# Peptides against a protein of PDB entry 6GMG, part 6

Target 1, 331 residues: chain A of PDB entry 6GMG
Amino acid sequence: DSDDRVTPPAEPLDRMPDPYRPSYGRAETVVNNYIRKWQQVYSHRDGRKQQMTEEQREWLSYGCVGVTWVNSGQYPTNRLAFASFDEDRFKNELKNGRPRSGETRAEFEGRVAKESFDEEKGFQRAREVASVMNRALENAHDESAYLDNLKKELANGNDALRNEDARSPFYSALRNTPSFKERNGGNHDPSRMKAVIYSKHFWSGQDRSSSADKRKYGDPDAFRPAPGTGLVDMSRDRNIPRSPTSPGEGFVNFDYGWFGAQTEADADKTVWTHGNHYHAPNGSLGAMHVYESKFRNWSEGYSDFDRGAYVITFIPKSWNTAPDKVKQGWP

## One batch from the design tools (peptide)

Design b1_p9_1 (made by RFdiffusion4)
Fold by OpenDDE base, seed 5:
Structure b1_p9_1 (fold): chain B 331 residues (1-331), chain A 9 residues (1-9)
Amino acid sequence: as target 1 above (331 residues)
Amino acid sequence: PRHPNLLPP
């Protein structure tokens, strides 16, 4: 928590948003205006608009993670994460490539590793798995039925996830979702839930016992997906930012982008919602802004991060925080 | 732990 963080005030339920502003191919607005849009478009429970609660506004005030938090209903645990890494590309570039002028060996290796991740394929893998999960959920009225359906679906597709342990994040994700157990949520009925996706950008060089070079330029071996499944072990992600390479340089701990359950088949046309920083209208950082970015803008990321993961969680079908279609900006 | 982010505009 930051001492200058402020919870945005309540917005009247009937207040319409002001127009969003274009910003580098994305739509941008202040957090209070996003709350207005959220209440009009995403707040619906069982078809009824809801005012964003004080608790939800407090969650939102934390910045990019707050956007994912308010829409998913829980703080991100990042346990069920997917990515795609081109091992052949990585090996070939290390063997045949050379550091750029002024680039250290460690910097070169870190860059090559970063470039060997395929964000589009990682996203596609998460969508594929989410689709399998949604089919398994559709007519399952208890967890046992869901798990049986899931195993059958995976077997039919010859998916390596079928070999995961029953206690793995993959199989335990639903039962560990608070909204699944809530009376007004899933009420322990899998068929009332749906899989949703968000993304996290973070730094690979988080091991304090590793070399300074890895902390500054990345750890080429860290946070790679497992072959076959695409699962990323996120247990070592402690929200530690990149180490400065020069005096006065500073990096951010993470970025989160909310996708939800959009059905748009073209990845380039999907919309990702994220925030710039925690809300500090009276502080040096200023008011929080919310961005709705196309996939290209989101997946590009920042120099602060060298890893991207696509995470699956669950929300009740009665929530409208993850609609089939998301429109960028307002109106 | 719950952490805020600080991204450029």
Scores: peptide ipSAE 0.046, ipTM 0.794, DockQ to the pose 0.143
Fold by OpenDDE base, seed 1:
Structure b1_p9_1 (fold): chain B 331 residues (1-331), chain A 9 residues (1-9)
Amino acid sequence: as target 1 above (331 residues)
Amino acid sequence: PRHPNLLPP
């Protein structure tokens, strides 16, 4: 029950974190201790460490989405999303593969579709695009200059994104970022902004007009990336969880993981920060925990989800919520 | 709309 959500209390600015706990290859801690780490490592504005505000603590208290929210400065809109889908693998497996023992046809098709997504390639595509955007931002002092630079970069790389409509999420993403327009943020200067990445896990079978089987086992045709660009239309993602296949079964609505702007070239060494649930220390769910996972741990996901997207947004360069290097755990 | 997540299984 979301009514049990509580905003974590303030932590003293100079309070150091307690050691994180190892948990299946990732580092785990309670939300209050993450706030302590955040204040020491990620809180800096223009090089000055800051206490996490009540508003930021409230955002954080919403769970996994809260981690992305507090670090990106806005609630995720998920408009500029990328993935990688192997169409040949999908078609081949449907044609030549067989359902497992006890597996229905719908379950088989849903599973095959899920397995046809490549999380690493999807992540790599998002990183590639973020790099192009960062180059376009670097010397641009107005939006027009940014867009011109972006088109030139895409042309030089022969990237299919150069053919996107001017009104697409790709070209409109910067202007639609609140912190870009803020005086203490970008102040309408693209060169003061940088591209950052987060990931969302969600369920494909969200169409209520579709078959019950698609809602239970996935919609094989939903949320596929466009060929050439890798863009995913996220407009139909309404945070609807997977439908139960048996009485008493329930699934989670989504999961979010924060990557930021790490420069580590090896995907397996990148760190993803996420939360387990909203903070309910006096409720049945208990206190929120924050996880710092390696890419393998993050990309595995859960049976609750059959889609993953890697999303680009922007933050001011003056923020330290997306450093080049992220260390897992504490110390 | 803004939504909290639940505990993953």
Scores: peptide ipSAE 0.046, ipTM 0.792, DockQ to the pose 0.145
Fold by OpenDDE base, seed 3:
Structure b1_p9_1 (fold): chain B 331 residues (1-331), chain A 9 residues (1-9)
Amino acid sequence: as target 1 above (331 residues)
Amino acid sequence: PRHPNLLPP
């Protein structure tokens, strides 16, 4: 019940975090301790540490989405999303594969579709695009210059994104970023902004007009990336969870993981920050916990979800919420 | 066990 959500209290700016706890290859801590780490490591604006504001603490309290929210500066809109889907694998497995014992046809198709997504390739595509965008931002002092640079970069790489409409989320993402327009943010100067990445896990079977089987086992045709671009149409994502397959079963609506702008070339060494649920220290769910997971742990996901998308947004370069290096845990 | 995350206000 959302009524149990509590905003974590303020932490003194100079308070150091307690050590994180190892948990199956990831680091874990309570939300209050993450705030302490955040203030020490990620809070810097123009090189100065900042206490996490009440507004930011409130955003954070929403759970996994709150981690992405506080670090990106806005609630995720998920408009510029990328994934990788192996169409040939999907077709071949459907044709030549067989349902497992006790597996329905719908369950089989849903599973095959899920397995046809490549999380690593999806992540790499997002990183590639973010890199192109960052090059386009670097010397652009107005939006027109940014767009021109972007088109040139895409043309040089023969990237299919060059064919996107001017109103596409790909080209409109920067202008639609609140921090780009803020005086203390981008101040309408693209060169003051950088591209950052987060990931969303969600359920494909969200169409209420579709079959119950799709809602239970996934919609094999939903949320596939466009060929060439890797863009995923997220317009139909309504944060609807998977339908129960048995009595008493329940699934979570989504999971968000924050990557930012890490420069680590090895995907397996990248760190993803996410939360378990909204903060309810006096409720049944308990206190929110924050996890810092390696890519393997993040990309594995949960049975609650059969889709993963890697989303690009922008933050001011003056923010330190997306450093080039992220350390797992504390110290 | 996974728990619910909240939607935006």
Scores: peptide ipSAE 0.045, ipTM 0.786, DockQ to the pose 0.581
Fold by OpenDDE base, seed 4:
Structure b1_p9_1 (fold): chain B 331 residues (1-331), chain A 9 residues (1-9)
Amino acid sequence: as target 1 above (331 residues)
Amino acid sequence: PRHPNLLPP
């Protein structure tokens, strides 16, 4: 219950983290210790280390989304989302494949759809777009200049995003970023901002008007990326979890992973930061834990989810929440 | 079973 959520206490600015623990190929720690690491590594504003504020600690306490929230500076809106879906594979598997023993037709179709998404290619697309955006931001001192640069970059690359409407989340994302307008943030200067990436795992079968089978096993047609652009319409994502398939079974609403702006070219070496659940040290769920996972561990996801999206947003360059290199664990 | 994440109010 939301009533059990507790805001982690403040940590002294100079307190060093305890060592992280290895956990199935990832580094794990309790949320309090993550705050310590965050203050040492990610807290810097204009080169100065900062204590995590009460507000930021409150954000963080919400779990996996809290990690993305505190590092991006805003609650995820997920409007500029990318994925990769192999339509040919999907059609071929539906046509030539068959349900496994005991698998229903709906379960089979849902599984095939899930398997037709490629997390790595989705991530690569987001990184590609973020790079284009960063080039467009670099020398732009107003939004008009940014948009002009962006259009030029897209034209040069023959990118299908050049055909998006001006009202598209792709073009409106910067202006809709609160930190862009803040005096100590972008101050309406695009060149003071940079593109960053996070990922969301969620369930496709969220339409309550659809069949029970879709809610249980997934909606094969939902949340597919648009061809050419890779954009996913996230407007119908209402954080509704998968429906149980058996008595006593329950599923989680979503998972968020923070990547930021790492420059590591090898996707497998990138680090994703995420949380297990909201912080409830005195409740049944217990204390929140934070994980720093390699891409392999992150992209595996859970049976709770059949979709993955990679989302672009923006943060001020003066923030150190998205450094070029992320070191997994501590030290 | 995985524990739930919380949405902001």
Scores: peptide ipSAE 0.044, ipTM 0.782, DockQ to the pose 0.625

Design b1_p9_1_s1 (made by RFdiffusion4, then SolubleMPNN; from b1_p9_1, 3 letters changed)
Fold by OpenDDE base, seed 3:
Structure b1_p9_1_s1 (fold): chain B 331 residues (1-331), chain A 9 residues (1-9)
Amino acid sequence: as target 1 above (331 residues)
Amino acid sequence: SRGPNPLPP
């Protein structure tokens, strides 16, 4: 499927993007033009613009995951993921609801489960945790200090995350971040790092040992957040797409959206950057396009997916890939 | 149009 992937060519550092504007909450441009924008807006290291390297362009060429990859500096591991699930709604709808005309029981249960996730609350939880982490990072000059600060912050907020194991992704995420250990990155100094957020859409019915119905219509019990913490166990996410429900039907494996560290308090006004597919300008899929979507556009997702998770990772503060404000398009 | 997103090698 990816044999025709091509790395976009280098763009001159001073080349301005061609103008593009948002329409119905989404701005769209071709990957080459996004590279131009990225170099002008997001490329800064220690305050200096950088040309996107060949390696970064190669990462970007992977599509939606490539956007997150180039901006986070690593391929997404998805270990520190959050979501919000309304258990009461789920139980009540299962008990009192009925399948629609022509809807199977499995389809009904899958739909009800999907609808029981609250994307906005999941996003807000991730932002809350990221804020706690950022406070813990601020004055910590070694990992021990960071962890101590984090535990104190969690205790002050009576947050259930304080009960997580020391080996959990929550506490180990920083030390497992390559850029934290890099000399030109964090250099093992937590205060040089900041928490950032991206989102992943994926399919719940990935268990090959489960029923065909779960693979087709979703697994209502899969990838639910833990009560209190909001943590989602992503260990069983293997990028397996939804199974076709009709001949000729096919689904995409995942979608990734980059949020970074925007400070906009209104979730509906936040901007999510993502790609449509891998870059194949000479192939059937065509050139990669990059989208800058409002939260409503992003969170709507596609029928390919019945789960959304909001993931926290870290980048050096010296990088400008996660600015306080993100603007759609180019004037 | 949307399409697949490959994993890194």
Scores: peptide ipSAE 0.169, ipTM 0.864, DockQ to the pose 0.556
Fold by OpenDDE base, seed 5:
Structure b1_p9_1_s1 (fold): chain B 331 residues (1-331), chain A 9 residues (1-9)
Amino acid sequence: as target 1 above (331 residues)
Amino acid sequence: SRGPNPLPP
């Protein structure tokens, strides 16, 4: 129960993390030790280390979403989300494939839809768009200049995003970022901001008016990216978990992974930071753990989820929560 | 072990 959630205590700014290292692509540590690492590596504002505030520690205590929350500076809104879906593969498999032994038709269709999403291509699309945005931000000192630059960049690349409405999440994302408006953040200067990426895993079968089969096995038509743009309409994501298929079975509501602004060109070498659950050191769940996973570890996901989206938001360049290189473990 | 991730208030 969420009532067991506890805010981790403050850690001295000079306290070094206990050592930990990656194993099979994933490094793991307890939340208290991650706070120590965060203060040493990611806490910097204008080059100066900061102690994680009580508010930030409280955000972090919420689990996987807490990791993204503390590093992005805001609770995820998921409005600017990207994915990749292979329509030809989906149609072909539905036509020529067949359910496995014991697999229902609904289960088969849900599985085929899930497998038709390409996490790597979705991630690459988000990185492509983030790069375009960063170029548009670089020399823009007001929002009008940013938007003009963005439109020019999209036109030069013949990107379908150029056809999006001016009120779309794509064009409104920067102005809707709280840190953009903060005096010690962007101060309304786009050139002080940079695009960052996080990922969300979630369940497609969230429509309460749909069949029980869709809630159990997925909705094959839900949360597909728009052709050309790769944009996913996330408005129907209400953080509803997968319905159980057997008595006693339960599924998690969502998973969030923080990428930030790593410059590693090889997707397989990128590091994703996420948490297991909310911090409950005195409860049944226990203390929160933080994972630093390679892309294959992150993108594999869990049976709890059949959708993945890669979301773009913005942080001030003065923050060090999204460095060019992320290292697993300590030291 | 995995567990729930609550929404903020």
Scores: peptide ipSAE 0.136, ipTM 0.854, DockQ to the pose 0.562
Fold by OpenDDE base, seed 1:
Structure b1_p9_1_s1 (fold): chain B 331 residues (1-331), chain A 9 residues (1-9)
Amino acid sequence: as target 1 above (331 residues)
Amino acid sequence: SRGPNPLPP
């Protein structure tokens, strides 16, 4: 229940952040202090620092998804998602492996499926595709030019995405981005936009008509990437959490991490920004905290989730919410 | 601690 969610108050535009604190290998701060940092570092539109608006603060208050929301400018649709799955590893482990002591067959299969996803390769695929898209955007002043450029780039790289339907999320993502159509955003000019990346962690066992075991331990066949493209069909992701395995147990619905458009080549050195929960300073959950984690910390995830996807969306180049370099914490 | 992240209205 999020009835006790509160929108953080406005922070003065020139207020500097307090120092972040280390927490389990990541930098951590309260949401109010993140707003201060955001205003100093990420708020710039056309080079001008901006105060986070009431609307943006409200978005942010939604927790981990709020961080991605405020930085991407829209609630995540997750339509253009990528992952990497080792089918051979999965099959071999199922065939040759065995359940651990006390582990059910369903639990074993769910675990093996989870472990067969490669987060680093999934992230790398998303970065690869984002780079291709950015090249296609660079000199395109209308959507037709963008699509032509994109097809040429994909053909040159012999990328399976070249075979996607014109209505595919891959080709339709730009035109479906609100900020692309905004006068002060892309203004229908692809060259004013850039591709950005965020990640979502979620539960595979969301089919209510499936077995209880799949809901408790995961659906090994769900949310696998398509061969060649790496695209994940996210249409069945309805933000349903893992089912409890014991009385009183509860799981979180999802987690979101913001990467943006960092150019750091070493995945392990990339920074992911995410929140712990919605902002409830007067409730049992308490104030929202924002974390800036290295990839290792982010990609580890939680037992709440057995899937990770890396999603591409677009923002105007005039926004500074996705800089090429991100520094953890403050100062 | 972690908690739920609500959907927008």
Scores: peptide ipSAE 0.177, ipTM 0.867, DockQ to the pose 0.559
Fold by OpenDDE base, seed 2:
Structure b1_p9_1_s1 (fold): chain B 331 residues (1-331), chain A 9 residues (1-9)
Amino acid sequence: as target 1 above (331 residues)
Amino acid sequence: SRGPNPLPP
């Protein structure tokens, strides 16, 4: 349990981070040092550096989700999620493949399903949609104008998202963003907002009414993207971890990675910021660490998870939590 | 080390 979670102390605004560098695609630092970096690089509101508030530090202390939380300004709702699934590969492997030695049928099917997801294509789809949204936001001064622009953009691209319901997460995402309504945020002006991306890793076998095998090895049919749109129904994601396959085994509930709005065209060069666990400097887990990982490092994930989704949300353009370029480490 | 990430209260 998180009873030993501690909110990191405030860091002076002028305090520079201790140096750290990427190694094998990942840079790592303790949460306190990340706060220092955040204040220097990401804290800007209307071009002015800000000290990370107590509330923001508290959010950050929650671990990987805390990184996304503090940078997006809200706890992730994960409603507008995208992925890519190769149905042909899945069917072919099920038909022509066979379980490995010692692998059960359920384990085999779960593995094949996991391997049939393409993280890069999922990420690319989210970026594509975010780009469309950003174009729709650019000159829209009310929600109606934004929605009209969005529909036009989708029609021009013959995108299947044009067929989504007006109340779908796709069309409702902006108006459901707290910072859009805030006076110091979007102030109900879409042109003051921009689309940003984060990713969530989670377990497919979360249905408690399903077989134990699905809970242990994955549900091959769960959390697949809809054809054409790439949308993933995340309504059944209840942050339930993978069930143990052996006594004493335990799995983590989720992982979150923050991408923001980087403009790097090469996915492999993009940087994802995430945390290892909640901050417990006096507990068994220890201090929280923040990672800045290349896409390959992030997308590799862990055995705890068999699904990855790329989620779109919005932040005010006045925030610097999603810059065009993210650099690993310091300086 | 890797550990759990709690939900907000």
Scores: peptide ipSAE 0.116, ipTM 0.848, DockQ to the pose 0.557

